# Designs tried in a protein design run: peptides against a protein of PDB entry 3HUF. Part 5

Target 1, 320 residues: chain A of PDB entry 3HUF
Amino acid sequence: MWIIEAEGDILKGKSRILFPGTYIVGRNVSDDSSHIQVISKSISKRHARFTILTPSEKDYFTGGPCEFEVKDLDTKFGTKVNEKVVGQNGDSYKEKDLKIQLGKCPFTINAYWRSMCIQFDNPEMLSQWASNLNLLGIPTGLRDSDATTHFVMNRQAGSSITVGTMYAFLKKTVIIDDSYLQYLSTVKESVIEDASLMPDALECFKNIIKNNDQFPSSPEDCINSLEGFSCAMLNTSSESHHLLELLGLRISTFMSLGDIDKELISKTDFVVLNNAVYDSEKISFPEGIFCLTIEQLWKIIIERNSRELISKEIERLKYA

## One batch from the design tools (peptide; aimed at target 1 S44 K45 K76)

Design b1_p9_2_s1 (made by RFdiffusion4, then SolubleMPNN; from b1_p9_2 with E4D E8A)
Fold by OpenDDE base, seed 2:
Structure b1_p9_2_s1 (fold): chain B 320 residues (1-320), chain A 9 residues (1-9)
Amino acid sequence: as target 1 above (320 residues)
Amino acid sequence: SELDENNAE
């Protein structure tokens, strides 16, 4: 989201969130959803127009800001952004930090981008929330992104957490739920005057972790916890592979269960299967190999003695 | 002029 602040009390000492939309900026306007009052004798009654666009798909993957357009309203002394005069037709900016000078005002309006990019684990929830979040200037999507700051967990009561949720946790993404999204939607009017009223996602995250025994205390408890072990995995989701990498596992991939030969078994401590494969094939797993699902592995990983637990299961099946 | 009324002095 865009936040503006200014020096010399020209914004009355307030920080303001700018959502996607159009704002008239000047000395003789009243602060509302479409106006920004700036208090200086050097600023025109109606000085500039700010237009903030909704997020693009590219912004979701890059963590870039919503496009910020500035137009001077034919003022005597013009408008500058980052020391450059705004062109007659207006200019568009994608920088995360903008210093906006209105006329000869000695104080600058500072606009900065606070990165928030929300990944959804569930396409139905994305469909429900994407429009509202985009109107807040928040990029949204389903696919993993290096720009992802928040992850919406699907609340299915009594179900195991998904691989996407596990991976988001280990990536140190802030896991949130529908309650946080509801709070974001309701505060839109209140945060116009005070950006500090934005709800803290970390509080939501802490509450999720505290109230759900399927999470370890921290990602650091799990990252590289299985260093030195090797696994074989059916070529499934990229998220599953990345999850196993974050555990410190050496990973071999296979395309079918028929590819699990004696050579692969000799180099592998255990085999990771998806639920569909694990349940469908009463697979006579080759003698002497430990096979488990990602969800079963996760239940072991969240324990403090995960290495000892895995070692015990490997030994048990090697001598069976 | 109407323009002068909108501009800062």
Scores: peptide ipSAE 0.039, ipTM 0.725, DockQ to the pose 0.743
OpenDDE base, seeds 1, 3, 4, 5: peptide ipSAE 0.037, 0.037, 0.039, 0.038; ipTM 0.730, 0.728, 0.723, 0.728

Design b1_p9_2_s2 (made by RFdiffusion4, then SolubleMPNN; from b1_p9_2 with E8A)
Fold by OpenDDE base, seed 5:
Structure b1_p9_2_s2 (fold): chain B 320 residues (1-320), chain A 9 residues (1-9)
Amino acid sequence: as target 1 above (320 residues)
Amino acid sequence: SELEENNAE
């Protein structure tokens, strides 16, 4: 989200979130959803127009800011952004930090981008929430992104957490739920006066983790917990591979169960399968190797003695 | 002009 602050009390000592939309900025406007009052005699009554675009698909992958357009409203002394005069037709900015100087005002409006990028695990939830979140200047998507700051867990009562949720947790993404999204949808009016009124996602995350026994206390409890073990996995989702890497596993990939030869078995402690392959092929698993799903592996990993548990299962199946 | 009245002092 874009946040603006200013020195010299020209913004009345307040920080403000700027959502996608158009704002008239000047000395003689009243603060509302489309106006920003700036208190200085050196600023025109109507000085500039700020236009913040909705996030692009690219912004979801890069964590880049919503495009920030500045137009001078034919003022005597113009407008500058990052010490550069705004062009006659206006200019657009993608920098995360903007120093906006209105005319000869000695104090600048400082706009900075606070990164918030929400990944969804479920396409139905994305379809439900994406429009509202985009109107808050929050990029949204389904695919894994290095820019992702938050992950929406779909809570179906009694369901196990998904691989996407497991991976989001281990990569230290803030896991949120629908309750947080609902709260975000209501803040649009309240944060006009004070950007500090933005709801804390970390509190929501802490509550999710505390109230769900499928999570360890922290990602650090699981990261590299299986260092020194080797697995083979069916070429599944990239998220599954990255999840296993974060556990500290040496990973070999195969395309079919038929590729699991004696050489692979000799170098591999266990095989990780997706649920569909596990359920269909459980009768035809190679002899002398431990096969499990990611969900079964996760149930072991969340235990404090995960290494000992895995070692026992590997030994049990090598001698079975 | 109306424009001057809207500009900074």
Scores: peptide ipSAE 0.110, ipTM 0.825, DockQ to the pose 0.676
OpenDDE base, seeds 1, 2, 3, 4: peptide ipSAE 0.039, 0.036, 0.038, 0.057; ipTM 0.724, 0.722, 0.733, 0.778

Design b1_p9_2_s3 (made by RFdiffusion4, then SolubleMPNN; from b1_p9_2 with E8S)
Fold by OpenDDE base, seed 1:
Structure b1_p9_2_s3 (fold): chain B 320 residues (1-320), chain A 9 residues (1-9)
Amino acid sequence: as target 1 above (320 residues)
Amino acid sequence: SELEENNSE
């Protein structure tokens, strides 16, 4: 989201979140959802128009800012952004930091991008929330992205957490739920005067972890916990692969159980399968190798003695 | 005038 601050108390010492929309900026406007009052004698009554666009799809993958348009409202001394005069028709900016000078004001409005990019675990939740979050200037999507800051887990009662949730946890993405999304939807009015009123997602995350036994205490408890082990994985998802990498596993990939030959078995401690293959083909598992699902692996990984548990299961099947 | 409103003093 865009946040503005200013030097010399020209914004009354307040920081403000700017959501997608249009703002008239000037000395003689009242602060509301479409106006930003700036207090200086050197600033016109109506000085500039700021327009913040909704996030693009590209912004979800890059963590780039919503496009920030600045137009001077035909003022005597113009408007500058990053020491450059704004063009007559306005200019658009994608820089994460903007120093906006209104006329001859010695103090600048400083606009900066606070990265917030929300990944969803399922398309239904994305469909429900994307429009609202985009109107807050928050990029949203389903696919894994290095730009993601938050992850919305799917809460199905009595279900195991998904691979997406497991991976989001290990990569230290802030896991959130629908309660946090609801809070985000309600803050739009309150943050006009104080950007600090934005709810802290870390508190939501802490509560999720505390109240759900499917999470370890920290990602650090699991990262590289299986260093030195080797697995073979059915090539199904990138998230599964990345998850296993974060566990410190050496990974071989295969497309079918028929690809699991004696050579692969000789260098592999266990095989990771998706649920569909595990359930349908368990009778045809190769002899002498431990096969499990990612969810079964996760249940082992969250235990303090995960290495010992895995070693015991490997031994049990090698000597059976 | 709109022009007077847009001039810095």
Scores: peptide ipSAE 0.041, ipTM 0.752, DockQ to the pose 0.641
OpenDDE base, seeds 2, 3, 4, 5: peptide ipSAE 0.038, 0.039, 0.032, 0.038; ipTM 0.743, 0.751, 0.717, 0.741; seed 4 fails the geometry check

Design b1_p9_2_s4 (made by RFdiffusion4, then SolubleMPNN; from b1_p9_2 with E4D E8S)
Fold by OpenDDE base, seed 1:
Structure b1_p9_2_s4 (fold): chain B 320 residues (1-320), chain A 9 residues (1-9)
Amino acid sequence: as target 1 above (320 residues)
Amino acid sequence: SELDENNSE
């Protein structure tokens, strides 16, 4: 989201979130959803127009800002952004930091991008929330992204957390739920006056961890917890692979259970399968190797004695 | 057409 601040109290000492939309900026406007009052003798009554676009798909993957358009409203001394005069037709900016000078005002409006990208685990939830979040200047998507700051877990009653949720947790992404999304939807009016009223997702995340026994106390409890072990995985999802990497596993990939030969068994401690393959092909598992699902592995790794537990299971099947 | 008077002194 874009946040504006200003020097010399020209914004009344307040920080403001700018959502996608159009704002008239000037001395003689009243602060509302479409106006930004700037208090200086050097600023025109109506000085500039700021237009913030909704996020692009690219912004979800890059964590780049919503496009920020600035137009001078035919003022005597013009408008500058980053020391450059705004063109007559306006200019668009993709920089994360904008110093906006209105006329000869000695104080600048400082606009900065606070990165917030929300990944969804469920396409139905994305469909429900994407429009509202995009109108807040928040990029949204389903695919893994290095720019992801928040992850919405799918809450199905009595279900195990998904691989996406597990991976988001280990990446130290802030896991959130529908309650946080609902809260985000309500703050739009309150943050006009004070950007600090933007909800901190960390509290939501702490509550999720505290109230769900499927999470360890911290990602650090699980990261590299299986260092020194080797696994083979069915080539299913990139998230599954990345999850196993974060556990410190050496990973081999295979396309079918038929690819699990004596050589692979000799260098592999266990095989990770998806639920569908595990359930359908359990009768055809290779002898002398421990096969489990990611969800079964997760139940082991969240325990304090995860290394001992996994070792015991490996031994049990080698000597059975 | 209120000419937004260019009041930048």
Scores: peptide ipSAE 0.044, ipTM 0.727, DockQ to the pose 0.429
OpenDDE base, seeds 2, 3, 4, 5: peptide ipSAE 0.041, 0.041, 0.038, 0.037; ipTM 0.721, 0.731, 0.726, 0.703

Design b1_p9_3 (made by RFdiffusion4)
Pose (drawn by RFdiffusion4):
Structure b1_p9_3 (pose): chain A 301 residues (1-255, 262-274, 288-320), chain P 9 residues (1-9)
Amino acid sequence: MWIIEAEGDILKGKSRILFPGTYIVGRNVSDDSSHIQVISKSISKRHARFTILTPSEKDYFTGGPCEFEVKDLDTKFGTKVNEKVVGQNGDSYKEKDLKIQLGKCPFTINAYWRSMCIQFDNPEMLSQWASNLNLLGIPTGLRDSDATTHFVMNRQAGSSITVGTMYAFLKKTVIIDDSYLQYLSTVKESVIEDASLMPDALECFKNIIKNNDQFPSSPEDCINSLEGFSCAMLNTSSESHHLLELLGLRISTFMKELISKTDFVVLNGIFCLTIEQLWKIIIERNSRELISKEIERLKYA
Amino acid sequence: HHDPENDSH
């Protein structure tokens, strides 16, 4: 999401989260859902228009920002963005840091993008919530992405968690649920400061894993719990390979050395396991000679 | 192109 703040007291010492839409910025305007007051001698009463475009699907994968546009409103002293004068017809920016000078004001409005891309585990969930989050400047998607910061697990309806959830937990993604999304549906009309929505997501995550037999205490105890073991799988996607790598496994992808060297086969007279079955063991027992002894029992037998 | 009323104090 986009945030602005400034040195001096030109934004009254406050920061602000800017959602997709348009803002009029100037000396004689009141701070509301569509105006930003910036007080200085050289800033025109209505000085600039900031237009933030809604996110594209590509931004969910790249981590790129919503397009930020600035128009100078035929002012006395002009507008610059990153030291470039804003021409008529305005300019658009896809960088993550923008220094915006209004008139001759010695203090710049500093706009910066904070990473926030939300992965859903369920297509019906994505369709229900996507438009809401896009209007806040939050890209969403279903497939794996390296720019994902949060993962929405399905309602844990007293049942096993999905591989998408296990993977998000291991790569240290913040896991959230419906209750946090309900909170996000509260905030479009609001004028709130930098980092206003982020800590609640971490609190939601910390509460989810508490007293939960689908999760251990931390991603740290899960990572490299199967070191010394090896495995094999058919056409491993880079995500499943990375998931198994995070467990400390040695992996052989296939399209007498696939059988005796390899301890077990991971799926989607050889011994086979699903990742769902592997997760049950990855949690269960205690030590390295216990939590990886149940997996060593399933191999010999 | 600027407006004196917009730039007045």

Design b1_p9_3_s1 (made by RFdiffusion4, then SolubleMPNN; from b1_p9_3, 5 letters changed)
Fold by OpenDDE base, seed 4:
Structure b1_p9_3_s1 (fold): chain B 320 residues (1-320), chain A 9 residues (1-9)
Amino acid sequence: as target 1 above (320 residues)
Amino acid sequence: SYDPSNDAE
C-alpha cells in the first residue's frame, strides 16, 4: 500500500494510507477519501491530483507498487516528483519512494510503498476477496511469489494444513485468515487520518499458530531440521520441492516409482509422495524404503524429536 | 484553466 508522510507538519504530523483512487491535494481541501489537505501557504488551494491505480498481476510477482500518477493542477509553481517537474499531462511513477514537492513548499510529501502481497491457498477465497483487496492496493494471487508477504490459510476445521500453508510458514510469510481480511475491510475510512490504525497481521498470525497444533512454534524449528537426510521425490509440486529443500533434505526427483532401484534405495533415506500416488501405489512400493506423504512428513517435522522419529521409521522399514 | 485565486500565497 502507498503511505504518505510529510515534513514540516504539512500533513498535520499524520501518516495516511492511499488506496487506489483519485485524490485532490491542496491547501483548501478537506481530508476525505478523495482529498488530501496540505497545510502550507506555499501550496495552491487545489494543487495536484494523485491517482493510484489498482495493482496489476505483475505487481503480485514483483512486489512493485501500484502505479502512482501525479498531475499538477495548473499551479503557479508546479509540482515536482523526485526533483523532476511533473509534465502538463501528468506523470506516472513506479518507484517505491516518491518525494513530492508542491510548488515552492520547502517540505515534501514523502510517499513510500509498503509491500503487501497476499497469496491465497485456494481459488474460492481468492475469488471472494481479490476485488476488495485490490481496491486497497494489495496484489493478490494463488501462485507462489517471492513478493508474497502474507498467506491466507484456508481454515477447514479438522483438516490438515496444505503444502502451500506449510511452505508459506517455512518461508516466514505471515499467515493470516479470513478474520484479518475482514479487519482490513473495515479500516479503509479510519486510516485516512492515521495509517497506524491498520491492523497488525502479526497478531493474527500469532493467534493462528498458537491455536493450531499443526504448526511448530517457529519456522526455525523446522528449517534444516532434516539436514543430512536424503529423499526421493515423486509426483510432487514445485512448492513441495521447495518445502523439502527448506527442511535441509537432499532431494532426488523421479518420474515413477519404477525408477527407484536398489542403488537408489541404498542412497535414499525415504521417498516423499503426494497423497494421490501414495494411496494408489501403496501396494507397489519398493521394498526396503520408507515412503510417506508430505502431510505425514509434516506431522513428524513439527515434533521436537523429528530427527529421531524419522530415523526410527527409516530403520523400521529397512529391516521389515 | 489557470485560476489565480488558486495560487499559493
Scores: peptide ipSAE 0.235, ipTM 0.865, DockQ to the pose 0.652
OpenDDE base, seeds 1, 2, 3, 5: peptide ipSAE 0.233, 0.225, 0.234, 0.234; ipTM 0.861, 0.855, 0.861, 0.859

Design b1_p9_3_s2 (made by RFdiffusion4, then SolubleMPNN; from b1_p9_3, 5 letters changed)
Fold by OpenDDE base, seed 4:
Structure b1_p9_3_s2 (fold): chain B 320 residues (1-320), chain A 9 residues (1-9)
Amino acid sequence: as target 1 above (320 residues)
Amino acid sequence: SFDPANDAE
């Protein structure tokens, strides 16, 4: 989201969030959802128009800012952004840091992009929340992204956490729930005068982890915990592959159980399968290899002695 | 165009 601050008390020492929308900026406007009062004798009564666009699909993958449009309102001394005069028809900016100079004011408005990008684990929740979050200037999506800062866990009581949730945890993404999204949706009016009133997602995350025994104590306890082991997996999802990489595994991929030959078995400690293949093909598993699901692997990894546990399972099946 | 009513004094 965009945050503005200013030097020389021209914003009354306040930080403000700029949500997608249009703002008239000037000396003789009153602060509200569409106006920004700036206190300086060098600034016109109505000096500039700021327009913040809603997030694009590209912004979700890059963590880039919502487009920031600036138009001068036919002032005598104009408007500058990053020392460049704003054009007669206005200009659009995609930089994460903007120094906005209104006329001859010696103090600048500093706009900066605070990265917040929310990944959803299911399309139904994305469909429910995307519109509200986009109106807050928050990019949203389903696919894995290096720009993802937050991950929405669905509150399904009694269900195992998904591979997406496991991976988000290991990536040190802040896991949030629907209660946080609801709270975030209500702050829009209160943050106009004080950007510090944004809810703390880290506190929400700590509470989720504390109240759910499916999470280890820290991501650091699991990262590279299986270094030195080798696995084979079905070429199913990128998230599953990345999860296994974060565990420190050497990974081979195969397309079908029929591709698991003696050579692959000799180089592989265990095979990772999705639930559908595991349940349907359990009778046809190759002899002499340990097959498990990602969910079964996760139950081993969250234990403090995960390396010992997996070694015992591998040994048990080699001698059976 | 310059608008004296809306411009800085």
Scores: peptide ipSAE 0.044, ipTM 0.748, DockQ to the pose 0.702
OpenDDE base, seeds 1, 2, 3, 5: peptide ipSAE 0.044, 0.043, 0.039, 0.030; ipTM 0.748, 0.731, 0.728, 0.690; seed 3 fails the geometry check

Design b1_p9_3_s3 (made by RFdiffusion4, then SolubleMPNN; from b1_p9_3, 7 letters changed)
Fold by OpenDDE base, seed 3:
Structure b1_p9_3_s3 (fold): chain B 320 residues (1-320), chain A 9 residues (1-9)
Amino acid sequence: as target 1 above (320 residues)
Amino acid sequence: SYDEANAAD
């Protein structure tokens, strides 16, 4: 989200969130959802127009800001952004920090991008929420991105957390749920005049972790916890691969259970399968190797004695 | 003041 603040109390000492939309900026406008009053005699009554675009798909992957357009409204002294005069037809900016000088005012409006990118685990939830979140200037998507700051957990009552949720947790992404999204949707008007009223996702995250026994206390408890072990994985998901890497596993890949030969078994402690393959092929598992799902592995990894537990399972099946 | 001297319309 774009946040503006200003020097010299020209914004009355307030910070504002600028959601996607158009704002008339000037001395003789009243603060509302489409106007920003700036208090200086050096600023025209109607000085500039700010237009913030909704997030692009690219913004989701890069964590870049919503495009910020500035147009001077034919003022006497013009408008500058980052010391550059705004062109007659306006200019667009993708920098995360903008110093906006209105006319000869000695104080600048400082706009800065507060990064918030929300990944969804479920396409239905994305479809439900994306429009509203984009109107808040929040990029949204399904795919993993290095720019993601938040991850929406799909809560199905009594279900295990998804691989996406596991991976998001280990990546130290702030996990949120529908309750937080609902809260975000309600605060839009309240934060117009006070950016500090933006809800903190960390509280939601803490509550999710505290109230769900499927999470360890910290990602650090799981990261590299299986260092020294090796696994083979069906090459189905890059996210699953990255998850296993974060556990410190050496990973071999295979395309089918039939590709699991004696050589692979000899160097592999266990085989990780997706649920569909596990359920369909459980009667055809290779002898002498421990096969499990990612969800089953997760149940082991969240335990404090995960290394002991996994070792016991490996031993149990090697000698069976 | 500086502000008055640089007043814009």
Scores: peptide ipSAE 0.212, ipTM 0.866, DockQ to the pose 0.126
OpenDDE base, seeds 1, 2, 4, 5: peptide ipSAE 0.211, 0.203, 0.206, 0.209; ipTM 0.866, 0.862, 0.862, 0.865

Design b1_p9_3_s4 (made by RFdiffusion4, then SolubleMPNN; from b1_p9_3, 5 letters changed)
Fold by OpenDDE base, seed 3:
Structure b1_p9_3_s4 (fold): chain B 320 residues (1-320), chain A 9 residues (1-9)
Amino acid sequence: as target 1 above (320 residues)
Amino acid sequence: SYDPENAAD
């Protein structure tokens, strides 16, 4: 989201969130969803127009800001952004920091991008929320991105957390739920005059972790917790692979259970299978190897003695 | 206050 601040009380000492939309900026406008009052004798009644676009798909992957358009409204001394005069037809900016000078006003409006990029675990929730979140200037998507700051956990009561949720947790992404999204959807009007009223996602995250026994106390408890162990996995999702890497595992890949030969078994402590393969192939598991799902592995990983638990299971099946 | 020397309107 774009946040604006200014020196010299020209914004009345307030910070403001600018959601996607159009704003008339000037001395003789009233603060509302489409106007920004700036208090200076050197600023025209209607001085500039700011237009913030909704997030692009690219913004989701790059963590770039919503495009910020500035147009001068034919003022005597124009408008500058980052010391450059705004062109007659307006200019668009993708920089995360904008110093906006209105005419000869000695104080500038400082716009900065607060990164918020929300990944969803399922397409249904994305479809439900994307439009509303995009109208807040929040990029949304399904795919893993290095730009993601938040992850929406799919809450099915009584279900295990998904691989996506596990991975998001280990990546130290702020996990949020539908309750946070509901709250976030209500704040748009309240934060117009006070950007500090933006809800704290960290509080939501803390509550999720505290109230769900499927999470360890911290990602650090799990990261590299299985260092020194080796696994083989079916060539599945990239997220599953990355999750296992974050656990410190050496990973081999195979295409089918039939590809698990003696050589692979000799180098592998356990085999990670997806739920479908695990359930369908239980009878045909290779002898002398511990096979488990990612969900089963996660249940072990969240325990304080995860290494001991894994070792015991490996030993049990090697000699079975 | 308005400053006509520094503002357009």
Scores: peptide ipSAE 0.090, ipTM 0.841, DockQ to the pose 0.184
OpenDDE base, seeds 1, 2, 4, 5: peptide ipSAE 0.088, 0.086, 0.086, 0.087; ipTM 0.839, 0.834, 0.837, 0.834

Design b1_p9_4_s1 (made by RFdiffusion4, then SolubleMPNN; its pose is not in this set)
Fold by OpenDDE base, seed 2:
Structure b1_p9_4_s1 (fold): chain B 320 residues (1-320), chain A 9 residues (1-9)
Amino acid sequence: as target 1 above (320 residues)
Amino acid sequence: ELEENNELE
């Protein structure tokens, strides 16, 4: 989201969120959803137009800002952005920090980008919320991205957490739910004049973790917790692979259960399967190897003695 | 009369 602030009390000491939209900036405008009053004798009544675009797909993957357009409204002394005069037709900016000088005003408007990118676990939730979040200047998507800051967990009462949720937790994204999204949808009117009124996603996250026994206390409790163990997995999802890597596992991949030979068994401590394969092929599991689902593995990993628990299960099946 | 788009000196 874009936030503006200024020195010299030209913005009345307030920080303001700029959502996607158009703003007339000047001395003789009233603060509202489309106007920004700036108090200085050295600025025009109507000085500049700011236009903030909605997020692009690229912004979701890069964590880049919504495009910021500045146009001077034919003022005597013009408008500058980062010490450069704005062109006659206006200019567009993708920098995360903008110093905007209106005419000869000795104080600048400082615009800065606060990165927020929301990943969704399922397409249904994305379809429901994407439009509203984009109107807040928040990029959204389904795919994993290094720019993701938040992850939406679908709360189905009584269901196990998904692999996507497990991975989001371990990569230290802030897990949020539909209640937080609902709250975000209401703040658009209240935060126009006070950027500090944005809801605390970290508090939402803490509450999710505290109230759900399927989460460890921190990602650090699980990261590299299985260092020194080896597994084989069916090459079905990239998220599953990345999750197992974050646990510190050495990973071998196979395409079918028929590819699990004596050589692979000799090099692996256990086999990780998806639920569909586990349920369908449980009768044909290779002898002498421990097979489990990611969800079963997760239940072991969240325990403080995870290494001892997994070692006992491996031993139990080698001697069965 | 300062024109609508003139800065005050």
Scores: peptide ipSAE 0.058, ipTM 0.751, DockQ to the pose 0.538
OpenDDE base, seeds 1, 3, 4, 5: peptide ipSAE 0.056, 0.045, 0.055, 0.042; ipTM 0.758, 0.744, 0.761, 0.714

Design b1_p9_4_s2 (made by RFdiffusion4, then SolubleMPNN; its pose is not in this set)
Fold by OpenDDE base, seed 3:
Structure b1_p9_4_s2 (fold): chain B 320 residues (1-320), chain A 9 residues (1-9)
Amino acid sequence: as target 1 above (320 residues)
Amino acid sequence: ELEENNKLD
């Protein structure tokens, strides 16, 4: 989200969130959803127009800001952004930090991008929320991104957390749910004049972790917890692979259970399968190898004695 | 400092 602040009390000492939309900026406008009052005698009654675009798909992957357009409204002394005069037709900016000078005003408006990028676990939730979040200037998507700051967990009572949720947790992404998204939607108008009123996702996250026994206390409890073990994985998803890497596992990949030969078995402590393969092919598992799903593995790794638990399971099946 | 006005004002 874009946040503006200014020196010299020209913004009345307040920080303001600028959601996607158009704002008339000037001395003789009243603060509302489309106007920004700036208090200075050196600023025109109607000085500039700010236009913030909705997030692009690229913004989701880069964590870049919504495009910020500035147009001078035919003022005497013009408008500058980052010491450059705004062109007659206006200019667009993708920098995360903008110093906006209105005319000869000695104080600048400082616009800065606060990165918030929300990944969704499933397309249904994305479809439900993307429009509303984009109108808040929040990029959204399904695919893993290094720019992701938040991850929406699907609330299904009694269901195991998904691989996406597990991975998000280990990546130290703030996990949120639909309740937080609903809360974001309700506060949109209240944060116009006070950016500090933006709800804290960390509180939501803490509550999720506290109330769900499927989460360890911290990602650090699981990261590298299985260092020294080796697994074989069906080539299913990049997220699953990355998850296993974060556990400290050495990973071999295979395309089918038929590819699991004696050599692979000799080098592998256990085989990780997706749920579909596990359920369909459990009767055909190779003898002498421990096969489990990622969800089953997760149930082990969240325990404090995960290494001992997995070792026992490996031994049990190796000598069975 | 002189009050800035739009060129059209």
Scores: peptide ipSAE 0.043, ipTM 0.737, DockQ to the pose 0.211
OpenDDE base, seeds 1, 2, 4, 5: peptide ipSAE 0.042, 0.038, 0.042, 0.042; ipTM 0.738, 0.729, 0.737, 0.736

